# Peptides against a protein of PDB entry 6EJA, part 43

Target 1, 276 residues: chain A of PDB entry 6EJA
Amino acid sequence: VEYMPANPVRIAFVLVVHGRASRQLQRMFKAIYHKDHFYYIHVDKRSNYLHRQVLQVSRQYSNVRVTPWRMATIWGGASLLSTYLQSMRDLLEMTDWPWDFFINLSAADYPIRTNDQLVAFLSRYRDMNFLKSHGRDNARFIRKQGLDRLFLECDAHMWRLGDRRIPEGIAVDGGSDWFLLNRRFVEYVTFSTDDLVTKMKQFYSYTLLPAESFFHTVLENSPHCDTMVDNNLRITNWNRKLGCKCQYKHIVDWCGCSPNDFKPQDFHRFQQTARP

## One batch from the design tools (peptide; aimed at target 1 R160)

Design b2_p21_7_s3 (made by RFdiffusion4, then SolubleMPNN; from b2_p21_7, 6 letters changed)
Fold by OpenDDE base, seed 2:
Structure b2_p21_7_s3 (fold): chain B 276 residues (1-276), chain A 21 residues (1-21)
Amino acid sequence: as target 1 above (276 residues)
Amino acid sequence: MLLEGEVSEEEKEELLARREV
């Protein structure tokens, strides 16, 4: 029997979807849907069919909304961060949705815990932020991530324009682009006008795979740094053989890997993974 | 996750040349 907290946290799930992955989206949605949580879905500007499908879902559930704005995003694109940031702002402005945590999801990852377990856990640690770090040499991470390179998202391509310097005094960190952020930190990221947030938003607007590093870096250099937990509580379907073939060189002036969407046969992994 | 590290100058120039002016 799972402990039921007296004041259970409510989660805003943000889904960023594209293409024709309607089946995958439906599976994900069914797996994570709960009446006490909120779901905010962004559909790529180019994915009109999927958008129509998502709209149908949103009409069936009062706690499901679709972004009225839509961005054209590409793998590794800086626009993904913009999508998250705008979604965060929207969610903060929705006074009728009293969410406590922001969680991004895709068909490539699932929460490790059941809903009840997740809620119980987050209710206990409601003041913490959960970001998984790379756990490697930071200098190597910077090089591999191309953080010292300037990228421009244009014409559905990430153009490498040249070299750049990491801002002085900033401790860069990163890892997983899947995170669990509490409302307080989201408020900070969204509304703060301090030098850190301002500079990092600018810096990461020209960054490849910005979501893998932006929130880590901002958090660790912010007044909220003591709330960092090096765990994203996710199971990611990571198969290097299938997902790491440098398959994105056609859209990114870099070589990268991506996780694979979960399939029904992958369900066994959920039973084998437990993290505190 | 990204695999590439430092890029040669030659490769950089090639990549830059792909950009349409």
Scores: peptide ipSAE 0.025, ipTM 0.523, DockQ to the pose 0.049
OpenDDE base, seeds 1, 3, 4, 5: peptide ipSAE 0.030, 0.046, 0.021, 0.053; ipTM 0.470, 0.646, 0.548, 0.657; seeds 1, 3, 5 fail the geometry check

Design b2_p21_7_s4 (made by RFdiffusion4, then SolubleMPNN; from b2_p21_7, 6 letters changed)
Fold by OpenDDE base, seed 3:
Structure b2_p21_7_s4 (fold): chain B 276 residues (1-276), chain A 21 residues (1-21)
Amino acid sequence: as target 1 above (276 residues)
Amino acid sequence: MLLEGEVSEAEKAELLARREV
């Protein structure tokens, strides 16, 4: 018997779409749509045809909205993080949308679990944040991600300007740019004026592929560090609650979390994803 | 749970290899 929560969580799905992915988007949307959730869609500034199509959809459903602002984003661009951050702010200001979780999606995503399963799981772990770490050597990760390099997004390109240092006392982490964040953490990221959030927003404004690392790094160095689950539920083990330990490092506290512990019966799930 | 799209590692490498300005 599947767990049925008394107070089921409601999800804000943020869709970032571009190009001519209208058919894929329509398919995905129909697959994930539920009356109890909310859908906030950003269409690339250059994708006018797609924008018109999405607007038509939004007029048909009261729980579907399109961003009134549109960014011209490029793959790997810092503007993608800006898109998420602005979407988060917008969603928090929508008092008529009482969402509990933030989930980002693209047109390439497709559900492999039922809505009931997702809601039941998130309702059980409503105080947790789900971010998948790279699970490798951190120094190597920094190099491969180019986190020690300064980038500028300009003229639809990412320009490498030179080297930079990781801020002292910050434990950098990252991995998948697909995540599930609870409202409380989103509120923290959006409204906090502490040094961590301020510095990280600045740092990641000049970062390549910032969404793969920003939220991980902020969470792990924040007072919310104990809420991290090293799993983004794209590939997940729902049978194990993961633990974290936090420690003080120079000027900030950060958490190290245990990796996912997969069992042999979970192996089939690895066949259904192309990336962490 | 949802399926994810492909990540372009080649594109990432290209961006990292771009000359400094």
Scores: peptide ipSAE 0.046, ipTM 0.623, DockQ to the pose 0.081
OpenDDE base, seeds 1, 2, 4, 5: peptide ipSAE 0.030, 0.025, 0.027, 0.023; ipTM 0.470, 0.504, 0.617, 0.457; seeds 1, 4, 5 fail the geometry check

Design b2_p21_8 (made by RFdiffusion4)
Pose (drawn by RFdiffusion4):
Structure b2_p21_8 (pose): chain A 276 residues (1-276), chain P 21 residues (1-21)
Amino acid sequence: as target 1 above (276 residues)
Amino acid sequence: EEAELERNREKAAAALEREAS
């Protein structure tokens, strides 16, 4: 990531944000901002204060826009995938924004390498997609995810409605819902009317935590399967002893886990050279 | 489990009717 690219990638950051931490969001935005990238910010419908603050930012910079539509993106909700898919369509239709990669971030994410290094790395691997799979037993993953269960999002709640079959003829996979996807793959997901994309969009409209498997499943079974890199370029601070308290039991008909917040004792983790 | 699923279906249907109205 030390070299200087002659044709650097331009990155579309999609920020899916909620809550009250506007100053922290502004600090992270400062760290990731470059005039040659693009920023498309979705603010949860329920976070009006944060939305007003985000509007000030978008009014200041030409390469920053806010989604005019806003969803209530509850934990594990089917609406998160809807949010990503709509944002991808919007971004592809913005012809004045010639972006090469799609990167999703939350208000709780931070960069651990400089923009120069990120651009250099992605410029070398511009035809690759970066998704992290669970890599363990797939039947256990399907069960723990509830992928063989039918869910419906209404009234800001995920309702479990019954069982369903895993469709035959495709491999089902999943893992992290943080990723980096190239423009070619995003176009395929958005505009393709082939049997895989059409049926997976239907299947995942009624799925819990859809973003943790929709893009994996579509990519692995698509003509772009040979572009997958099993690494999302993220460090996620999972600590199961603390983060799996079924804390979302009142929002979804399921038990879930979330990553812990980093502390000072974790600083050495950001310096690992094992994987990008 | 079947009884819980019936209750969930009824609550979800009622919630969709309120949203449509």

Design b2_p21_8_s1 (made by RFdiffusion4, then SolubleMPNN; from b2_p21_8, 6 letters changed)
Fold by OpenDDE base, seed 3:
Structure b2_p21_8_s1 (fold): chain B 276 residues (1-276), chain A 21 residues (1-21)
Amino acid sequence: as target 1 above (276 residues)
Amino acid sequence: EEAELEERRRKAAEALEKEAA
């Protein structure tokens, strides 16, 4: 049930955008904007027009910033994970932005829940991390995702170099590349020098669709594993009525425009689905 | 299926390049 929390969580929204969909992005941004949250936007290196538009927005709001660095990313490329990781580091170094949760979005998303609902829920479960797993056979998932293959991102392509093995002792998991991560876990991923984080960063540097599996795998094999909830609490969805489109639908069926969402009655279920 | 996946990735990259230009 929705309530007014005494210490409401503040959210860092990270937007990774490309192309010329400035109007769509503007509409989505206006729909999700709140003065108490923070917005950090990465624009593809090649999308100069969009970058100019986003910069204009950032000048109008003190809680909106654009990454000073820009990567040339492709969907499914390893550089996408690098973008998230660098954004996380930047956000942690912004001492004037006391955010509690990290949420990634794309220009194709549109909010389906109110800010109050989201904040109330996350404030209630501020110690949890929300990632949705594939819910299938792991062996099949590994094959389908190509996790047992070595890839190199070069010239805007993912080149298959050969086969590889999953590191021993690591339980691989994944699913949606849309997640809600608390600050504590983001700090761990960013600053930890343990063998898990180090090896996984290296491993996923040569991985196809790394964001769909990296955070799941790191979380489940980390000391923070008990904080995982098998639900990404998707607060945005592809809205056809508003002219939104899923530009990655041809590649990934369950990411970007996932129909999954959370409901107030799901509170008890979320507690039960936390992975020990 | 792996070949199809790679092909889809390639097409996505090309589309992104064209759209970003």
Scores: peptide ipSAE 0.019, ipTM 0.504, DockQ to the pose 0.102
OpenDDE base, seeds 1, 2, 4, 5: peptide ipSAE 0.007, 0.015, 0.014, 0.008; ipTM 0.355, 0.481, 0.481, 0.442; seeds 1, 4 fail the geometry check

Design b2_p21_8_s2 (made by RFdiffusion4, then SolubleMPNN; from b2_p21_8 with E6A R7E N8R A20K S21A)
Fold by OpenDDE base, seed 2:
Structure b2_p21_8_s2 (fold): chain B 276 residues (1-276), chain A 21 residues (1-21)
Amino acid sequence: as target 1 above (276 residues)
Amino acid sequence: EEAELAERREKAAAALEREKA
């Protein structure tokens, strides 16, 4: 028997989508949709067909909205973080959507398989933030992620401009780009004017793969650091078969690995009681 | 309060590990 919380949390799911994979998105959406949660979808500025499709979906469900603004995003681009940050602001300003958690969804495997289990778990730990750290040598992580390098996103390319220093007094961390953040922390990230948030937003605006590190770093150095759970509800399986191929070298002046490819089959494991 | 938060954090982490096993 699953625990039924008296005050179940409601989740804001943020989806950042691009391309023409409307069918895949539809499958994913159906797999994760629940009437008690909220879905905020950003469609790449260049993906007009997909945007039209997503708009159609949003018109059918009151708890589904599409960002009125659209960014041109690239793999590893700093604009991805901007997308998340702006989405967070938007979601906080939506007073009619009382969400408790922010989750960026991709085709990652969830250890929690049902909505009820997910809600029960998050309701129990609603004061926690869930970010998975790399769990390795931090210096190596910094080098591998290129955090000590300055990047500029321009013309659908991440240009490496040169070296930079990590801000003093900041413990940089990172790992998974999939995270579960409680509303309180999202509010902090969105509205805080302290030196940490201000500097980190600036720093990560010129960072490759910023979503893999920004929230980790901000959280760990913030007054909310004690709320960090070094885990997430996603199983990041590094597909060893794909290896770390520099397949995006034409887009990014860096060789990075992105194991989190969207696979529709990943969502077959998530069971919803209330599906559209 | 800090101790309670720490305890909850550890419990959450442990729970997630169990779910992933």
Scores: peptide ipSAE 0.200, ipTM 0.779, DockQ to the pose 0.012
OpenDDE base, seeds 1, 3, 4, 5: peptide ipSAE 0.185, 0.252, 0.192, 0.194; ipTM 0.820, 0.827, 0.827, 0.830; seed 3 fails the geometry check

Design b2_p21_8_s3 (made by RFdiffusion4, then SolubleMPNN; from b2_p21_8, 7 letters changed)
Fold by OpenDDE base, seed 1:
Parts: sequence; C-alpha cells; structure tokens
Structure b2_p21_8_s3 (fold): chain B 276 residues (1-276), chain A 21 residues (1-21)
Amino acid sequence: as target 1 above (276 residues)
Amino acid sequence: EEAELAERRARAAAALAREAA
C-alpha cells in the first residue's frame, strides 16, 4: 500500500515519437495513462502515419495534446533539445494544465514503476530535479560525448565540423537523457535571460545528443543547483536491446555514444531518413 | 557514396558559416 499524498503532483509526460510503431506506442500509452496527468506528444515531421494515429488518441482524451509544430529530427540531433525546449514553453503557456513535473518518454519506453509509486515519490520531493549523471571521470565523459567538438545538424545528418572549447567557468555534466524536472526549473530554463541559460542554449545548438548534458549542466551551474538529485528513478525500461554501437555512422559523424543511446531497433527507424 | 558525403559536409559547413554571419 502506497502513501496517498495530500497534494499529489501532476505530471506532464512529453512523448517524442517517430516511425510506425503505433502498436507499441499504444501499449505504452495505456500503461502510463492517468486522468490526472497530462500528455504532450511530438511526432516527427516525417511520420505522418503515426501522426494520424496519435491525433486520434488526442481527440479521445482531454488531457492529451499533440504539438501543432513538428520537427524533422535525427538520432543524436541537436533538434531533439529544441523539441524539448519548445514543448516546455508550450506546456508553461497552457494555463489549463497545472502540471508539476516534466518527464520525457519515447515510444520504446515502458514503465517499471506504478503510477501511485511515482506520484507518491515526486509529491514528497517536489522541489527536486532528477538527472542521472554518468558517474565516471568528467573529462572522459566530455571526450566520449564529443562535447569539445562542433556539430551541425543539416540535411538529416549530424556533421562534425571542428573542435570547440567548453565555456570557461562552466561545470559540464551529463548522463542519461531521461529526466524528471520540476516546473520551477523548467520555468527557469524557458524564461531566464541570464548568461548561463543564454550561452548554454547557444552551445548546445551545436552539440551531439544534447539532452544527455544540457539540463544537467544548466542545473548544476544555476541558482537551482541545490535541487539536483543524481537519479532519474529508472521509471522506464527500453523495449529493445541495450548497447552502444557505431551503427549510425551514416547519420552521425561520431561513435562515442553511451550504452543508453544507440540501440539496434533505432537503426531501422532512422535509416529511411538517412542518405548514403 | 563518399563523394556524396563530402558534398553534403561542404553544404553543412557553408550553412554554419551563414549562421555565424
């Protein structure tokens, strides 16, 4: 029996989906759906079939919406961060959706925690942000992630165009691209005009796999740094084989990925958008 | 294939230059 909080948190689930995995998405959606939460779904611009399916779902539930804008994203692309940032802005502007936490998901995810467990935990720690760090040597992490390299997303490819320096005075961190962020921090990221947020948005516009590091770095260098918890609660499992492979050379000019990033099932989904 | 990638990379570099301007 789980503790029932007096003021339970409400979660904005942001789903970034692509391809034709409608059945898988439907199964995952049914597993995570609750009337007290909110679901904001971005479908890749090129995934029209999936978009139609998701629109049908959104018409059936008042707490499910689809982004009116759609980006053409690639695996590891900087545009993924743009997708999250724009989604955050949209969600903050939805005055009829009083959400407390932001949680990102993909179609390949499946919940391993019950809704009651998740809500109870987040309600207890509603002032915290949950980001899992790499837990290794930071310099090694920077090198492996290519954070000291300049990337540009162009023509459905992440091009490595040169080297760059990490901004001075910034403690770079990262790890998992699955995070649980409270509304207060999302507001800061969205509306702050300080040098940190401005510079980091610029820096990560040319970053490979930016979601694995952007929010970590911004949080740890911000006035909200004391709210960081080095844990993403592992609320989901990947419905695919784990492991890092260099199978995306045709999409990304880099093979220094983390074990949580590149998986075999992703290859087939992005291959159709890649050019030889 | 490699030639095509080289051309695409060149276009990307040009795009970056435009963004920096």
Scores: peptide ipSAE 0.238, ipTM 0.835, DockQ to the pose 0.292
OpenDDE base, seeds 2, 3, 4, 5: peptide ipSAE 0.186, 0.210, 0.234, 0.214; ipTM 0.812, 0.825, 0.832, 0.820

Design b2_p21_8_s4 (made by RFdiffusion4, then SolubleMPNN; from b2_p21_8, 9 letters changed)
Fold by OpenDDE base, seed 4:
Structure b2_p21_8_s4 (fold): chain B 276 residues (1-276), chain A 21 residues (1-21)
Amino acid sequence: as target 1 above (276 residues)
Amino acid sequence: EEEELEKRRKKAEEALKKEAA
């Protein structure tokens, strides 16, 4: 018999979806849907068909909403973090949705736990945040993730601009871009004006695959650091690794194989602002 | 409070480790 908590947590599922995976999304949605949870769906600006499909779903369920804003996101793009951050702000402003946890999903995700199991566990540990670390040498992680590199998202491409330094006094961490965050921490990330959050939002605005590291780093360096659980309740590893194969050359100049590689001096020519 | 929180964190991690094993 599954344990049923007296005060079960309610989850805000943020779905970031793109492409034509309507059927897959529908299957995933049906698998995770529950009347007590909330679903906030962002559809890529370019995915109009999918957007129409998602809108239809949102009209059928009162606890399903679609972002009124839409970003054109790319793999590894900094805009993905912006999408999450804006979604978090929106969700916090929705006073009629009393959610306790933030969980991000994509159309390719599928639940590995039953709703009852998930809710029971999160209800027991509702004061914790669940982020899976890389489990490797941190210096190696920084190099592999390119955290010491400066990137600019422009024209549906991640441009490598040059090298950069990790901010002083910050212990960088990361791993999976799939996480479970409690409302308290989301509030902190969204509304805090402290130096940590401000600097990290700026730093990760020029970061490749920022969602794999931003929340880890902010959490571990914040007053909420003791709430970190090194587990995201996922069985599969969803880390997007970039390697020497340059398989994402059309999106990211990570391997340095693009002739359009910008020089560090070119950074000042771009007027891109951080999107916290 | 901090000690209690740390204890809970460890328990959560242990529980999940056992599940994965």
Scores: peptide ipSAE 0.372, ipTM 0.886, DockQ to the pose 0.011
OpenDDE base, seeds 1, 2, 3, 5: peptide ipSAE 0.308, 0.368, 0.345, 0.390; ipTM 0.865, 0.877, 0.877, 0.890; seed 5 fails the geometry check

## One batch from the design tools (peptide; aimed at target 1 F141)

Design b2_p22_1 (made by RFdiffusion4)
Pose (drawn by RFdiffusion4):
Structure b2_p22_1 (pose): chain A 276 residues (1-276), chain P 22 residues (1-22)
Amino acid sequence: as target 1 above (276 residues)
Amino acid sequence: ELDDQLKEWLEETHPASAEGGS
């Protein structure tokens, strides 16, 4: 990541944000901002204060826009995938924004390498997609995710409605819902009418935590399967002893886990050279 | 410069994460 690319990638950052931490969001935005990238910010419908603050930012910079539509993106909600898919369509239709990669971030994310290094790395691997799979037993994953259950999002709640079959003929996979996808793959997901994309969009409209498997499943079974890199380029601070308290039991008909917040004792983890 | 920013970021109370798991 030390070299200087002659044809650097331009990155579309999609920020899916909620809550009250506007100053922290602005600090993270300052760290990731470059005039040659693009920023498309979705603010949860329920976070009006944060939305007003985001509007000030978008009014200041030409390469920053806010989604005019806003969803209530509850934890594990089917609406998160809807949010990504609509943002991808919007971004592809914005012809004045010639972006090469799609990167999703929340208000709790932070870069651990400089923009120069990120651009250099992605410029070398511009035809790859970066998704992290669970890598362990797949039947256990399907069960723990509830992928063999039917869910419906209404009234800001995920209702478990019954069982369903895993469709035959495709490999189902999943893992992290944080990723980096290239423009070619995003176009395929958005505009393809082939049997895989059409049926997976239907299947995942009624799926818990859809973003943790929709893009994995589509990519692995698509003509772009040979572009997958099993690394999302993220460090996620999972600590199961603390983060798996079924804390979202009142929002979804399921038990879930979330990553812990980093502390000072974790600083050395951001310097690991093991994987990018 | 980024290491200093990361040290300051680690001294903060972070917002809720949007990422999920099972």

Design b2_p22_1_s1 (made by RFdiffusion4, then SolubleMPNN; from b2_p22_1, 11 letters changed)
Fold by OpenDDE base, seed 4:
Structure b2_p22_1_s1 (fold): chain B 276 residues (1-276), chain A 22 residues (1-22)
Amino acid sequence: as target 1 above (276 residues)
Amino acid sequence: SLDEELREWLSLEHPESRRGGF
């Protein structure tokens, strides 16, 4: 039995979109849209057509906004983290949007529960942060993620410059780059000037796929460490055969897998995993 | 201890990304 919260949380959904995935975006937007939530959409600098479409949508809904700034992001690029960090700052500065949770989404994953279920759950656990860890040996994770390597994003490429050391005293963690963060933690990440946040922002400026690890690492090493929940409450469409072909080697001096966009025929998987 | 609802949510596994070095 789902309880109805007296003070339901409101969610800021951050959508980072690129290319010509208008159909995917529309489908996702329809699936997640609710009048009580907020939607902040970043469109890649190179995706002008999509940007125009998103602007049209934003004009129809008062709780939908498009970032006035646009970054050119690449797979694995450090700029993705910058996008999230800037969007977090923007959202915190929007005093007319009293959101309680930050949730990032792409066309490749969806919340596994209905809006009501999600809101009820987050309202019950409003002081928690939901980040899915890799669930394996951490040393192996560091190696496979290339966290001990220095990368530079330049000219639409992630250049591997050499080796680096993990900062002393920092317990590195990571996993999914899709997370649910409460406002308090977002405030901490955005405005804290402590050594941890400062150091990690610097460190992850030269990190491959920084969003998969930055928030995990900052959270676990922060005074907010006890708020971590090892789950991101979503489903990602994985087809390893399609997604694990080192397709981004031309962009990144590293090999990795990527999830696939959901298709209508994939909806049955949603129903199976999202226990009604 | 986690309540039943939290346990239910946490019981769901999320696929993880895979990476490899050169």
Scores: peptide ipSAE 0.023, ipTM 0.520, DockQ to the pose 0.062
OpenDDE base, seeds 1, 2, 3, 5: peptide ipSAE 0.025, 0.010, 0.068, 0.010; ipTM 0.505, 0.495, 0.631, 0.461; seeds 1, 3, 5 fail the geometry check

Design b2_p22_1_s2 (made by RFdiffusion4, then SolubleMPNN; from b2_p22_1, 11 letters changed)
Fold by OpenDDE base, seed 1:
Parts: sequence; structure tokens; C-alpha cells
Structure b2_p22_1_s2 (fold): chain B 276 residues (1-276), chain A 22 residues (1-22)
Amino acid sequence: as target 1 above (276 residues)
Amino acid sequence: SLDEFLREWLSLEHPESRLGGF
């Protein structure tokens, strides 16, 4: 991309981290850190050691903050969406942080493009929202995602309670749980009192892996629908052999995959994707 | 162009769904 922005966008990176991924987090943080961006970090309620480490880092940088609240974010849990929504609200209330884009990250993520490339791209398309949708049959997507099923998060488990109906008149969509959202849309999601936002927040509070569908669905059914770009500008390390197992049955009454941390052996993948 | 850029990134996206049912 040969674009030099006169008014470069500033990004709020929301990092949702848990477990013992301190080294991965440190590596990722170093790779994405820039003085002109903002970093808002949520550490899982159960990850106290990591929390202490992150707090220490946050004290060293004026543009790094840690959420004062902490949730227990289980895999597939509805609470993950709550974490994002609350983070969005917090970020909007931080008047001293003039961010233009919201980007969510985990410790498993790693940038394949430079900051300049990212900023240049987003500055050119600052009025757009980047969400990657599934490329297959929507009915199949609904079934596989369990969107027509009612789930309840309780006692660190996602309980499947039964069947439910998708709200009438709503075009459901989804795909990646990684998104790049402009501030305007985040404001809409956070403060709108219209039926769409209200009903979707309620609906997705009983949804498995809600972050993979909530923002897609809200955006496409909202007055902001024309701002959607079917691209999240991300690469996730998907090793199905390692990550696609029913290994989370103890947490969720559903089978699914999880992304893996990038390892040095994955370096070749970065080289293949690196373009000027 | 935007189209070329998007195609590049789209080709790198992970699977559309991580879930396979119960």
C-alpha cells in the first residue's frame, strides 16, 4: 500500500489475555506497540500472576491501561462478548484517548504487517468496519455455530438448554471473532437504544461464541450496514490437528476449534504472507 | 488497489467456523 496518511488513525488495541501466556503476550506486545496507539488489556479473573505482570507493564507506559474489572472468560462463553462491550464503553469514556479504531487481540495473535502499513490502510478506509464473514451457506453456519440453540453461562460452563428461534427480521451473519471497528460503530453499539442493539445484546447473552457473530449481525442490520468490509486483516494460526478437538466439552456443551500460539516453526507462514 | 489488497488478506483468513456441533 503506497498511501501516506496526512491524518493517521490511532488504534485502541484491546487485549484479552489469560493463563500463562506471558512470554507470548510480551512478544506480541512488543511487536504491536507504538506510542500513538492505545492498549487496553483485560486479564482473566483467574490469571492473577499474569494480571500482576501486566499491571507492572502498564505503569511504564502512559498509553497502556488494564481493566479495573476482570471477568472469567471461558472458551465459548457469552462473557467474552460482555468483556468486549464493557471495554468499548470504557474506551469511549476515556476522553484522553482519542482512538479511531477498535481492534481486539489475544496472546495468540501476531502482526504480519508493519504498523505503518496498518495505519496507512486504516487511515484510507477510516469510515469502514472490517469483519470477516463465513463464505458458505448461512443456514449451515447457524447450525454449526449453534445460533439456533439456547446457551447459559453458569459455573464456568456453557450449558445448552434447548432450541430457540432467531429473531424475526434479523439477518444473522458471522465468521471471525477478530474485528476492526471504527469508533462511530462502536459508539452505536455501546449507546444505541434501538430495538436492534437491545435485542441483539439480549440474544447474544445466551449465545455460544457470541463474538463470532454479534458484531457482524448488528452491523449488517444497522444503519451502518454499508460500512462493512468482509475482511479483518488477520492471520490466525489454525492447526486443526492440535486445535480442532472436542477438548472443551468440560467447558462448553459443543465441539469446536481453538487457535494456536505462533511458534518459530510457523515463521515460514509469515514470509509467505509478507508483501510490500 | 483495494481489491488486490483485500484478496491478499482474504486468502489468509482462518476457517469460517470453529464449531462442529455437539
Scores: peptide ipSAE 0.018, ipTM 0.576, DockQ to the pose 0.078
OpenDDE base, seeds 2, 3, 4, 5: peptide ipSAE 0.016, 0.018, 0.026, 0.022; ipTM 0.547, 0.543, 0.550, 0.619; seeds 2, 3, 4, 5 fail the geometry check

Design b2_p22_1_s3 (made by RFdiffusion4, then SolubleMPNN; from b2_p22_1, 10 letters changed)
Fold by OpenDDE base, seed 1:
Structure b2_p22_1_s3 (fold): chain B 276 residues (1-276), chain A 22 residues (1-22)
Amino acid sequence: as target 1 above (276 residues)
Amino acid sequence: SLDEELQEWLSLTHPESRRGGT
């Protein structure tokens, strides 16, 4: 049920973008842009042309900013988590941006519902954190994700160094690297000095695909664990033939499956699913 | 309970990933 909230939440959209997807990014940005939200954009260090384009956009809107720092992120790299963590810190330090939720996006993402629907939903559940778990055997998940392996990001490559132990007393979880986090939890992750946050930051600095597991694990083992919402309904543009292969072995000592980017032909699917 | 329609919205906007070991 859609309702108009008395105190609508304001969203910080963190966009992590790279490559030459300028047109797609522009389309996505226009689709999600609203004057009451905030947009913080990180452009890969190697994507200079895109960076210039994004800077031009940021100058046109007061609620759009570009990270002054830029990382060279790679698929599966630990640096991606660093990007999110640093962006979270930046956003918390921006006192002129009173955001309530953190949402990460890529240039390939596209909304199928209205802003009003999203805001209404998040306003109703403003105290919750939305993370999708894998829903499988956890031991199998650990093995498949390589969480029991030590990785080092160096020279645009994730090097597998050997085996490691998962910290004792920690319930590891994960799944999607897409999440909706409330400000309170982001504050906890950013500023807490407890053993959980400290150890997990260290642990995941040597982890493959850390964004798929870090926030899940921290949340579920934290005092905020009761705020966990596991999103059960997922529709992914998945083609195993194209996306489920070791196509990134050149940069990661691991194999994985990635969802395919949405194509114009998928537009009809968006329209169909957008119908109440 | 969570709104299923908005769950679908989130699912399309935030796709899942799968991984395998070598």
Scores: peptide ipSAE 0.031, ipTM 0.494, DockQ to the pose 0.097
OpenDDE base, seeds 2, 3, 4, 5: peptide ipSAE 0.016, 0.019, 0.017, 0.019; ipTM 0.535, 0.552, 0.520, 0.516; seeds 2, 3 fail the geometry check

Design b2_p22_1_s4 (made by RFdiffusion4, then SolubleMPNN; from b2_p22_1, 11 letters changed)
Fold by OpenDDE base, seed 3:
Structure b2_p22_1_s4 (fold): chain B 276 residues (1-276), chain A 22 residues (1-22)
Amino acid sequence: as target 1 above (276 residues)
Amino acid sequence: SLDEFLREWLSLKHPPSRLGGF
């Protein structure tokens, strides 16, 4: 019998979805759905079919809501961060949803552990924030991420405008664009008017792939820095043959490799690395 | 361990992009 905490944490799942992957989304949703959690879904402005499908789902569950606003996001777009920040604000303003943690998901994500395990874990570490850093040379990371470049999202394209400097006194970090953040830190990011949050919001509004670095950087330079847990020691499916073809040149003035979705044939790698 | 498995679960979400200049 798995031990249930006396005061189990409740999770706000923010789903950012696009395209026509209704079946995939439905599968993922069913896998993560629990009556004690909250689900806030943003559908890309261009994905009207998916939006209709998501609305239908939201009407069936009291703890599922769809963003009344919709953004047109592109790969690497700064608007993705705006989507997260606005969703955070919305969730904080929903007084009838007492969530403790914020976690972002896409339709490609799928949980491999039970809800009870997740809740037990987070209940034990309710004061912590979970991010994944790049785990390499920071200068190299900055260059490869284009953090020293100024980008403008306009007309469904990330335009590279020129070079820029990293703000002085700020330790930049980043890695994965997933984050599992406690409510306290989300409140800080959302409502703080300090110089750090203000400047970083401005800085990252002109940043390529901002979600991969914004929360890392803000957290590490904030009064909440001691709450960071870095889970970088795990597997990412990088198939160079499939993902490294500069396929996004048409929408971003930067070349990059996209990680591949995990397939059933990749599961053997997880089993090999997974230790009880 | 439970912690290790959960870390794996988290790591599967939104792997980072690898970018380069052109």
Scores: peptide ipSAE 0.023, ipTM 0.643, DockQ to the pose 0.107
OpenDDE base, seeds 1, 2, 4, 5: peptide ipSAE 0.021, 0.020, 0.025, 0.020; ipTM 0.613, 0.611, 0.597, 0.623; seeds 1, 4 fail the geometry check

